# Peptides against a protein of PDB entry 4N7V: the designs that were tried, part 58

Target 1, 222 residues: chain A of PDB entry 4N7V
Amino acid sequence: TLRSITSPLVAHRLKPIRQKTKKAVVSILDSEEVCVELVKEYASQEYVKEVLQISSDGNTITIYYPNGGRGFPLADRPPSPTDNISRYSFDNLPEKYWRKYQYASRFVQLVRSKSPKITYFTRYAKCILMENSPGADFEVWFYDGVKIHKTEDFIQVIEKTGKSYTLKSESEVNSLKEEIKMYMDHANEGHRICLALESIISEEERKTRSAPFFPIIIGRKP

## One batch from the design tools (peptide; aimed at target 1 P116 I128 W141)

Design b2_p28_3_s4 (made by RFdiffusion4, then SolubleMPNN; from b2_p28_3, 11 letters changed)
Fold by OpenDDE base, seed 1:
Structure b2_p28_3_s4 (fold): chain B 222 residues (1-222), chain A 28 residues (1-28)
Amino acid sequence: as target 1 above (222 residues)
Amino acid sequence: SEKELLEKLVKEARESIEKRLQPEELPE
């Protein structure tokens, strides 16, 4: 099943972006929908032959073939859907489109991992909890130049000297120099606070049924 | 800044998608 290789993509709160590759263009629209344009070259001109338009919640996929499959010249935005449209739910998407959906999903996940959900300024650092899930990325930019990047899989440390290394186990974290442990402790505290705030804010969003509260900035840079 | 973030995203997305996601392998 498609669900066995990816979950429905989530593009809520993401800023518009358009990224061209060799054979595809992937976009997040102002509507927070995601478009994959399949590109072919003919006579030194690029044409969009197929478009997958995915809803912001990833559950609806609209597929169309511009100009009856002849293609539409590549432009600065996806071509508008025509009358020859196929619409699928996530669980009913034909297998021939799964790789294209996965392509979109991985792009969205990358964007989410770089999109601030909560920015928290402490006395010593700018802390950023990102939009990706599960296990959102967490970045800490200390004002003295130290940087810590936490992901579900690893922790990257960049020291004042520019020395960079990656920690992939608890034992490696425990073997850190004492001076680096101080930064790690602060990063962990900032992370805890951001996660707590995320929970509280999300609960208030649920109660109020209002527009999204995220992204949010807490505190000010000293 | 938001601009710097976007530029970084575009760069990283290009590198990641082209090299790791293998868009050239997508079916026609």
Scores: peptide ipSAE 0.080, ipTM 0.749, DockQ to the pose 0.023
OpenDDE base, seeds 2, 3, 4, 5: peptide ipSAE 0.026, 0.026, 0.025, 0.027; ipTM 0.625, 0.630, 0.630, 0.625

Design b2_p28_4 (made by RFdiffusion4)
Pose (drawn by RFdiffusion4):
Structure b2_p28_4 (pose): chain A 222 residues (1-222), chain P 28 residues (1-28)
Amino acid sequence: as target 1 above (222 residues)
Amino acid sequence: EEEEEEEEELEELEEKLEEELEEEIEEE
């Protein structure tokens, strides 16, 4: 059953983005709702045969077929719903559409991986904690020129040369120049600080009923 | 085939998001 494989998507605090493609148009609206429009081409013009719209919390799914000859003319914004529409909860979503919800889930998870939640400026680097929690990606751009990309699984180092390599395990990073560990440790301290900063601020957010406390930009690029 | 197409679309989107984020960081 859907929910065996996937959890409801989270599109909160994400910026609006629209993505065209040969098959469909997947987007995130200003209301932070995820919209998936299937697209067909006819008479040198594109038609829409199905629209999936998922709530910001991913719990509510609305699907409408503007069933008509020629479908729906493709535009820059999602079309208004027709009358032959549908609405399901996440758990009550039919066996159909499951391939499409999983696609939308990945789209959102990709977007969150490139959405800054906390931006921290150190003496040596710009630090960014991303949105894809838990275990969000951590990116460090040193003013020195070195780039460090931290994942729950990976550590990625891009030296000033452009010489790039990936370090997976604790043993792999220990196989190191005792100078690059400074970049590694400074980035890890930055990661420690951002995870700590995120916790005490999101805690105050649960105490409140206001506009989101994210994303944050801390300090300034010297 | 349909799953490969979906993977290609997501790969193009990933590249595009990386380029936009790199440009934003450099502009700051």

Design b2_p28_4_s1 (made by RFdiffusion4, then SolubleMPNN; from b2_p28_4, 9 letters changed)
Fold by OpenDDE base, seed 1:
Structure b2_p28_4_s1 (fold): chain B 222 residues (1-222), chain A 28 residues (1-28)
Amino acid sequence: as target 1 above (222 residues)
Amino acid sequence: KEEEEWEKDLKELEEELEKKLEEEIEAE
């Protein structure tokens, strides 16, 4: 099943973006829908031959072939679905489209991992909890140039000298130089605070059923 | 072969996108 390969993508609260590659153009729209435009070059002109339009919750996929399958010239936005339209649920998506859905999903997941959900300014750093889940990325940009990037899989450290390394276990973290441990301790505290705030704010958001509270900024840059 | 081409295209997308988004985060 498609679900065994990927979960439905989630594009809520993501800013509009459009990125082009050789094979496709992927967009997050103002509506928070995700579009994958499949591009083919003919006579030095790029055409959109197929479009996957995916709902913000990832559960509905609309597939259409612009200009009756002849293709539509690549533009600054996806072509409108005018003809040859099919609509599928996530669980009913034909296997031939799974790779393209995965493409969209990985794109969205990357965007989420770089989309601030909570920005927290401390005395020493700009802390950022990202939108991806589970295990949201957490970045700490120290004002003195040190950077720490935490994911569910690793911790990346960039020192003042520009030296970069990745830690994959607690043992490696514990083996750090004392000066770096201080940065790590601060990063961990900032992370804890962001997670606590996320929980509290999410609960209030659920109760009020108002417009999204996120993204938020806590504190002020010194 | 087609799968390999898609993976290559996606990796290129991810690299370029990551760079762009990191620059945006730093600028805020």
Scores: peptide ipSAE 0.270, ipTM 0.823, DockQ to the pose 0.536
OpenDDE base, seeds 2, 3, 4, 5: peptide ipSAE 0.257, 0.269, 0.262, 0.268; ipTM 0.815, 0.822, 0.818, 0.821

Design b2_p28_4_s2 (made by RFdiffusion4, then SolubleMPNN; from b2_p28_4, 9 letters changed)
Fold by OpenDDE base, seed 3:
Structure b2_p28_4_s2 (fold): chain B 222 residues (1-222), chain A 28 residues (1-28)
Amino acid sequence: as target 1 above (222 residues)
Amino acid sequence: SEEEEWEKDLKELEKKLEEELKKEVEEE
């Protein structure tokens, strides 16, 4: 099943964006829907032959073939769904579309990893918890130029000198210079606070059933 | 394979996205 290889994508709270490759154009729309446009070239003109439009919660996939399958000239936005429309739930998506769905999902996940969910200004740094999950990316931009980027898989450190390195184990973290450990400690505290705030805010959001509370900014740059 | 082609295209997409997002941050 599709569910065995991926979860439904989540595009909520993502800003609109459009990116093109040789094979496809992927967009997040103002509606937070995700579109994958499959591109073919004919006579030096690019045409959209197939579109997957995925709901913001990833559970509904609308597939259509522009201009009766003849294709529609590539434009600055997806063509409107007018011809040969099929609608599927995530669990009923035909296998032939799974790769394209995964393509959209990975795109969305990358966008989420760069989309601030919580911005927290401390005395020393701008801390940012991102939208991706599980294990949201966490970035700390110290005002003195040090940068720390935490992911589920690694920690990247950029020192004031521009020296950068990646830490992949606790032993490597423990081997850091004392001065760098201070930055790491601050980053970890900021991370803890952001995670705590995320939990609290998400719970209140659930209870209130109102407009999204995220993204949120805590404090301001000194 | 078609799968390998899609993986290559996705990597290109990811690269382009990272470049675009970097520009947006630099413009803010």
Scores: peptide ipSAE 0.260, ipTM 0.795, DockQ to the pose 0.400
OpenDDE base, seeds 1, 2, 4, 5: peptide ipSAE 0.259, 0.255, 0.254, 0.258; ipTM 0.795, 0.794, 0.793, 0.796

Design b2_p28_4_s3 (made by RFdiffusion4, then SolubleMPNN; from b2_p28_4, 8 letters changed)
Fold by OpenDDE base, seed 3:
Structure b2_p28_4_s3 (fold): chain B 222 residues (1-222), chain A 28 residues (1-28)
Amino acid sequence: as target 1 above (222 residues)
Amino acid sequence: DEEKEWEEELKELDEKLEKELEEEVEAE
């Protein structure tokens, strides 16, 4: 199943972006929908042959073939849907489109990992919880130049000297020098607070019909 | 620079995904 290789993509709160590759253009629209345009070159002109338009929650996929499958010249936005439109749910998406969906999903996940959800200014650092899930990326930029980047897979540390290294286990974290442990402790506390705030704010959003609260900024730079 | 790092990550992802797509098309 498609679900065994990827989850439905989530593009909520992401800013519009358009990224061109050799064979495709992936876009996040103002509507927070995601479009994958499959590009073919013919006579030194690029044409969009196929479009996958994915809803912001990833659950609905609309597929169409511009100009009756002859393609439409590549432009600054996806071509408008044609009369021959197919609509699928995530669980009913034909296997031939799974790789294209996965491409969109990976792109969105990368964008999410770089999109601030919560920015929290402490006495010593700027902390940022990102939009990706599960295990959102967390970055800490200390005002003295130390940087810590936490992901689900690793922790990257950049020291004042510019020395950079990656930690992949708790044992490696525990083996850190005492000076670095102080930064890690602060980063972990900031992370805990951001996660707590995320939970509280998300619960409040569930209770209200107002516009999304995220992204949010807590505190200010000293 | 965060923007440059993001661009490099996107480029790497694109190259990897394009390779995977090409391999899939060749296998069909």
Scores: peptide ipSAE 0.033, ipTM 0.598, DockQ to the pose 0.051
OpenDDE base, seeds 1, 2, 4, 5: peptide ipSAE 0.032, 0.027, 0.026, 0.026; ipTM 0.596, 0.597, 0.603, 0.603

Design b2_p28_4_s4 (made by RFdiffusion4, then SolubleMPNN; from b2_p28_4 with E1S E4K E6W E11K E23K)
Fold by OpenDDE base, seed 1:
Structure b2_p28_4_s4 (fold): chain B 222 residues (1-222), chain A 28 residues (1-28)
Amino acid sequence: as target 1 above (222 residues)
Amino acid sequence: SEEKEWEEELKELEEKLEEELEKEIEEE
């Protein structure tokens, strides 16, 4: 099943973005819908041959072939659906479209990993909890130039000298120089606070059923 | 394979996004 290889994508709270590669253009629209445009080149002109338009919650997929499958010239936005339109639920999506959906999902997850959900300014750093889940990315930008990037899989450290290294286990973290441990301790505290605030704010958001509370900024840059 | 093509497409996107979105995070 499609569900065995990916979950429905979630594009809520994401800013509009449009990225082009050789084969496709992927967009998050103002509506928070996600579009994958399949691009072909003919006579030095790029044409959109197929479009997957995915709802913000990932559960509805509209597939259409612009200009009766002849293609529509690539523009600054996806072509409007006019003919040859099919609509599917996530669980009823034909297998031939699964790779394209997976591509869209991975793109959205990547964007989420770079989209601030909580920005927290401390005395020493700008801390950022991202939108991706599970295990949201957490970045700490120290004002002195040190950077720590935490993911579910690793911790990347960039020192003042520009030296970069990746830590993949607790033992490696425990083996850090004392000076670096101080940065890590601060990063971990900032992370704990952001997670606690995320929980509290999410609960209040659920109760209020108002406009999204996220993204939020806490504190001020010194 | 079609899978390898999409992996290459994703890598290209990752490279582009890292450069673009990291700058946005620094500016915000």
Scores: peptide ipSAE 0.107, ipTM 0.719, DockQ to the pose 0.564
OpenDDE base, seeds 2, 3, 4, 5: peptide ipSAE 0.041, 0.042, 0.091, 0.042; ipTM 0.641, 0.633, 0.711, 0.638

Design b2_p28_5 (made by RFdiffusion4)
Pose (drawn by RFdiffusion4):
Structure b2_p28_5 (pose): chain A 222 residues (1-222), chain P 28 residues (1-28)
Amino acid sequence: as target 1 above (222 residues)
Amino acid sequence: DEEYEEELEEELEEELEELAEEWEEEEE
């Protein structure tokens, strides 16, 4: 059953983005709702045969077929719903559409992996904690020129040369120049600080009922 | 800062294209 494989998507605090493609148009609206529009081409013009719209918390799914000859003319914004529409909870979503919800889930998870939640400026680097929690990606751009990309699985180092390599495990990073560990440790301290900063601020956010406390930009690029 | 934002947007657009291609292959 859907929920065997996937968890409801989370599109909160994400910026609006629209993505055209040969097959469909997947987007995130200003209301932070995820919209998936299937697209067909006819008479040198594109038609829409199905629209999936998922709530911000991913719990509510609305699907409408503007069933008509020629479908729906493709525009820059999602079309208004028709009358032959549908609405399901996440658990009550039919066996159909499951391939499409999983696609929308990955789209959102990809976007969040590139959405800054906390931006921290150190003496040596610009630190960014992303949105794809838990274990969000951590990116460090040193003013020196070195780039460090931290994942729950990976550590990625891009030297000033452009010489790039990936370090997966603790043993792999230990196989190191004892100078690059400074970049590694400074980035890890920055990661420690951002995870700590995120916790005490999101804690105050649960104490409040206001506009989101994210994203944050801390300090300034010297 | 602008370089970072441009590179980040480029990486996101490339990864979104790859994701759309993979999904189109599954639909085939």

Design b2_p28_5_s1 (made by RFdiffusion4, then SolubleMPNN; from b2_p28_5, 9 letters changed)
Fold by OpenDDE base, seed 5:
Structure b2_p28_5_s1 (fold): chain B 222 residues (1-222), chain A 28 residues (1-28)
Amino acid sequence: as target 1 above (222 residues)
Amino acid sequence: DEEIEKERQEELEKELKELFEEYEKEEE
């Protein structure tokens, strides 16, 4: 099943974006829907041959073939779904579209990993908890130039000199220079605070049942 | 802040490009 290889994508709270490559254009719309446009080139003109439009919660997929499958000239937005439209639920999506959905999901997840959910300013750094899940990315931009980027899989450190390295185990973290450990300690504290605030704010958001509280900025740059 | 945001956006664009290239390569 599709569910065995990916979960429904979640595009809530993401800003609109449009990224083009040779064969495809992927967009997050103002509606927070996700569109994958399959692009073909004929006589130096690009045409959209197929569109997958996925709902913001990932549960509904609308597939259409512009201009009866002949393609529609590539524009600054996806072509309107006017003809040859099929609508599927996530669990009923034909297997032939699974890879494209998975690609869209990875796209959204990547965008989420670069989308601030909580920005927290400390005395020493700008801390940012991102929207991706599980294990949201956490970035710490120290005002002196040090950067720490935490993901579910690794920790990247960029030192003042520009030296960059990746840590993939606790042993490597424990082997850091003492000066870097101080930055790591601060980063971890900021991370803990952001996670705690995320939990509290999310609970209040649930109770209030109003407009989204996120993204949120806590504190100000010194 | 603007510089940080710009850098993040550049990283995003780079990683998206890599993701697209991977996808397109697999479809060939």
Scores: peptide ipSAE 0.475, ipTM 0.884, DockQ to the pose 0.907
OpenDDE base, seeds 1, 2, 3, 4: peptide ipSAE 0.471, 0.461, 0.471, 0.472; ipTM 0.882, 0.880, 0.882, 0.882; seeds 1, 2, 3 fail the geometry check

Design b2_p28_5_s2 (made by RFdiffusion4, then SolubleMPNN; from b2_p28_5, 9 letters changed)
Fold by OpenDDE base, seed 1:
Structure b2_p28_5_s2 (fold): chain B 222 residues (1-222), chain A 28 residues (1-28)
Amino acid sequence: as target 1 above (222 residues)
Amino acid sequence: MKEIEEEREKELEEELKKLDEEYEEEEE
């Protein structure tokens, strides 16, 4: 099943983006829908031959073939659906489209891991909790040039010297030099605060059923 | 502060490029 390969993509709160490759263009639209345009070149002109339009929650996939399958010239946005439209649920998507959906999902997940949900300015750093879930990425950009990047799988440290290394276990974290532990302690505190704020804000958002509260910025820029 | 934003944008672009290259290699 498609579900055994990937989960439905989630594009909520993501800013519009358009990324062109040789054979495809992937976009997050203003509507938070995701479009995969399949591109072919004929006579030095690029044409969109197929479009997968995926809902913001990833559960609905609309597939169409522009200009009756003849293709539509590549533009700055996906061509509008006209004829030959097929609509599928995530669980009913034909296997021939799974690879394209998987690519869209990976793209969205990457964008989410780089999209600020909470930005927290401390005295020493810009802390950023990202939109990806579960296990959101957390970045700490210290003003002195140190960077800490926490993911679900690892912690990356970039020291003032530019030396970079990755920590994959608690034992490696415990083996850090004392000077680096100070940065890690600050990063962990910032992370704790961001997670606490996320919980509180999400609960208030649920209660009010208002427009999205995220992204949010806490503190002041130096 | 602008430097941080510029660096973050660069990191995203680099990671997107890697993802795109991986996808293209699989499609050929």
Scores: peptide ipSAE 0.571, ipTM 0.886, DockQ to the pose 0.788
OpenDDE base, seeds 2, 3, 4, 5: peptide ipSAE 0.568, 0.569, 0.568, 0.567; ipTM 0.886, 0.886, 0.884, 0.885; seed 4 fails the geometry check

Design b2_p28_5_s3 (made by RFdiffusion4, then SolubleMPNN; from b2_p28_5, 9 letters changed)
Fold by OpenDDE base, seed 3:
Structure b2_p28_5_s3 (fold): chain B 222 residues (1-222), chain A 28 residues (1-28)
Amino acid sequence: as target 1 above (222 residues)
Amino acid sequence: MEEIEKEREEELKEELEKLDEEYEKEEE
């Protein structure tokens, strides 16, 4: 099943973006829908032959073939759906489209990992919790030049000297020199606070059913 | 744009390029 290889993508709160590759164009629209345009070249002109339009929650996939499959000239946005539109749920998506969906999902997840959800200014650092989930990326930019980047898989440290290294286990974290541990402690505290605030704010957002509360900025840059 | 934001955008671009390379390789 598609679910065995990926989860439904989530594009909520993401800013519009359009990325061209050799064979495709991937876009997040103003509507927060995600489009994958299959691109073919003919006579030095690029044409969109197939479009997958995925809902912001990833659960609905609309597929169409522009100009009856002849293709539509590549433009600054996906061509509008016209004839021969197919609509699928995530769980009913034909296997031939799974790879394209997976690509879109990876694209969205990457964008989410670079999209601030909470920005928190501490006395010593700018802390940023990203939109990706589970295990959102967390960046700490210390004002003195130290950077810590936490992901679900690793912790990257960039020291003042520019020395960079990656930690993948608690043992490695515990083996850090004391001066770096101080930065790590601060990063962990900022992370805890951001996660706590995310939970509280999300709950209030659910209760009010208002416009999105995120992204949010807490504190002020010194 | 803040320098940190610019750096993040560059990182995103680099990672997207890697994703594209991986996607193309799987089609061969």
Scores: peptide ipSAE 0.433, ipTM 0.878, DockQ to the pose 0.740
OpenDDE base, seeds 1, 2, 4, 5: peptide ipSAE 0.431, 0.416, 0.434, 0.426; ipTM 0.878, 0.872, 0.877, 0.877; seed 4 fails the geometry check

Design b2_p28_5_s4 (made by RFdiffusion4, then SolubleMPNN; from b2_p28_5, 10 letters changed)
Fold by OpenDDE base, seed 3:
Structure b2_p28_5_s4 (fold): chain B 222 residues (1-222), chain A 28 residues (1-28)
Amino acid sequence: as target 1 above (222 residues)
Amino acid sequence: MEEIEKEREEELEKELKKLHEEYEKEEE
């Protein structure tokens, strides 16, 4: 099943982006829908031959073939669907489209991992909790040049010298030099605070059911 | 501060490029 290889993508709160590649254009629209445009070149002109438009919650996939499959000239936005539109749920998506959906999902997940949900300025660093879930990425950019990047799978440290290394276990974290531990402690505190605030703000957002509260910025730029 | 945002953009673009290349490689 598609669900065995990916979960429904989530594009809520993501800013619009359009990425052109050799064979495809991937976009997050103003509507927070995700589009995969399949591109073919003919006579030095690029044409969109197929479009997958995925809802912001990833559960609905609309597929159409512009201009009766002849293709529509590539433009600054996906071509509008006209006739011969197919609509699928996530669980009913034909297997032939799974790879494209997975590609869109990976794209969205990557964008989410780089999209600030909470920005927290401390005395020493810019801390950023990202939109990806579960286990959102957390970046700490110390003003002195040290960087710590926490993911669900690892912690990357970039020291002032430019030395970079990855930690994958608590034992490795505990084996850090004392000077680096200080940065890690600060990063962990910032992370804790961001997670706590995320929880509180999310609850208030649920209660009010108004416009999204995120992204937010806490503290002041130095 | 501006340097941080620039670096973040560069990191995203680098990862996006890798993602795109991986996808296109399998389509050949």
Scores: peptide ipSAE 0.648, ipTM 0.937, DockQ to the pose 0.771
OpenDDE base, seeds 1, 2, 4, 5: peptide ipSAE 0.603, 0.596, 0.647, 0.620; ipTM 0.925, 0.923, 0.937, 0.930; seed 4 fails the geometry check

Design b2_p28_6 (made by RFdiffusion4; failed a check: the pose's geometry)
Pose (drawn by RFdiffusion4):
Structure b2_p28_6 (pose): chain A 222 residues (1-222), chain P 28 residues (1-28)
Amino acid sequence: as target 1 above (222 residues)
Amino acid sequence: MEEPELPEERELPEKVEEMIEEFLEEEE
């Protein structure tokens, strides 16, 4: 059953983005709702045959077929719903559409992996904690020119040269120049600080009923 | 590796700014 494979998507605090493609148009609206529009081409013009719209919390799914000859003319914004529409909860979503919800879930998870939640400026680097929690990606751009990319699985180092390599395990990073560890440790301290900063602020957010406390930009680029 | 665009600075409640400042001071 859907929910065997996937969890409801989370599109909160994400910026609006629209993505055209040969098959479909997948987007995130200003209301932070995820919209998936299937697209067909006819008479040198594009038609829409199905629209999936998913709530910000991913719990509510609305699907409408503007069933008509020629479907729906493709525009820059998602079309208004027709009358032959549908609405399901996440658990009550039919066996159909499951391939499409999973696609939308990956789209959102990808976007969150590139959305800054906390931006921290150190003496030596610009630190960014991303949105794809838990274990969000951590990216460090040193003013020195070195780039460090931290994942739950990976550590990625891009030296000033452009010489790039990936370090997966603790043993692999230990196989190191005892100078690059400074970049590694400074980035890890920055990661420690951002995870700590995120916790005490999101805790205050649960204590409140207001506009989101994210994203945050801390300090300034010297 | 491409650099993501930075978000716009948002206004935060004073309490949150003070918490950030106190936390960073303790880390110094």

Design b2_p28_6_s1 (made by RFdiffusion4, then SolubleMPNN; from b2_p28_6, 9 letters changed; failed a check: the pose's geometry)
Amino acid sequence: MEEVELPEEKELPESILEKIKEFLESLE

Design b2_p28_6_s2 (made by RFdiffusion4, then SolubleMPNN; from b2_p28_6, 10 letters changed; failed a check: the pose's geometry)
Amino acid sequence: MEEVELPEEKELPQSIIEKIEEFLKSLE

Design b2_p28_6_s3 (made by RFdiffusion4, then SolubleMPNN; from b2_p28_6, 9 letters changed; failed a check: the pose's geometry)
Amino acid sequence: MEEVELPEEKELPESILEKIKKFLEELE

Design b2_p28_6_s4 (made by RFdiffusion4, then SolubleMPNN; from b2_p28_6, 10 letters changed; failed a check: the pose's geometry)
Amino acid sequence: MEEVELPEEKELPQSILEKIKEFLESLE

Design b2_p28_7 (made by RFdiffusion4; failed a check: the pose's geometry)
Pose (drawn by RFdiffusion4):
Structure b2_p28_7 (pose): chain A 222 residues (1-222), chain P 28 residues (1-28)
Amino acid sequence: as target 1 above (222 residues)
Amino acid sequence: LEEPELEEPPPLPESVEEMIEEFLEEEE
């Protein structure tokens, strides 16, 4: 059953983005709702045969077929719903559409992996904690020129040379120049600080009923 | 590795700014 494989998507605090493609148009609206429009081409013009719209919390799914000859003319914004429409909860979503919800879930998870939640400026680097919690990606751009990319699985180092390599495990990073560990440790301290900063602020946010406390930009680029 | 675009967010409440400042001072 859907929910065996996947969890409801989270598109909160994400910026609006639209993505055209040969098959479909997947987007995130200003209301932070995820919209998936299937697209067909006819008479040198594109038609829409199905529209999936998922709530910001991923719990509510609306699907409408503007069933008509020639489908729906493709535009820059999602079309208004017709009358032969549908609405399901996440658990009540039919066996159909499951391939499409999983696609939308990846789209969102990808966008969150590139959305800054906390931006921290240190003396040596620009630190960014991303949106894809838990274990969000951590990216460090040193003014020195070195780039460090931290994942729940990976550590990625890009030296000033452009010489790039990936370090997976604790043993692999220990196989190191005892100078690059400074970049590693400074980035890890920055990661420690951002995870700490995120916790005490999101805690205050649960205490409140206001506009989101994210994303945050801390300090300034010297 | 591509760098993400940054935009200025809305201002935070003063209490949150003070908490951030206090935490960063303790870390120094």

Design b2_p28_7_s1 (made by RFdiffusion4, then SolubleMPNN; from b2_p28_7, 9 letters changed; failed a check: the pose's geometry)
Amino acid sequence: MEEPELEEPAPLPESIIKKIEEFLKSLE

Design b2_p28_7_s2 (made by RFdiffusion4, then SolubleMPNN; from b2_p28_7, 9 letters changed; failed a check: the pose's geometry)
Amino acid sequence: MEEPELEEPAPLPEHIKELIEKFLKELE

Design b2_p28_7_s3 (made by RFdiffusion4, then SolubleMPNN; from b2_p28_7, 10 letters changed; failed a check: the pose's geometry)
Amino acid sequence: MEEPELEEPAPLPEHIVKKIEEFLKSLE

Design b2_p28_7_s4 (made by RFdiffusion4, then SolubleMPNN; from b2_p28_7, 10 letters changed; failed a check: the pose's geometry)
Amino acid sequence: MEEPELEEPAPLPEHIVEKIKEFLESLK

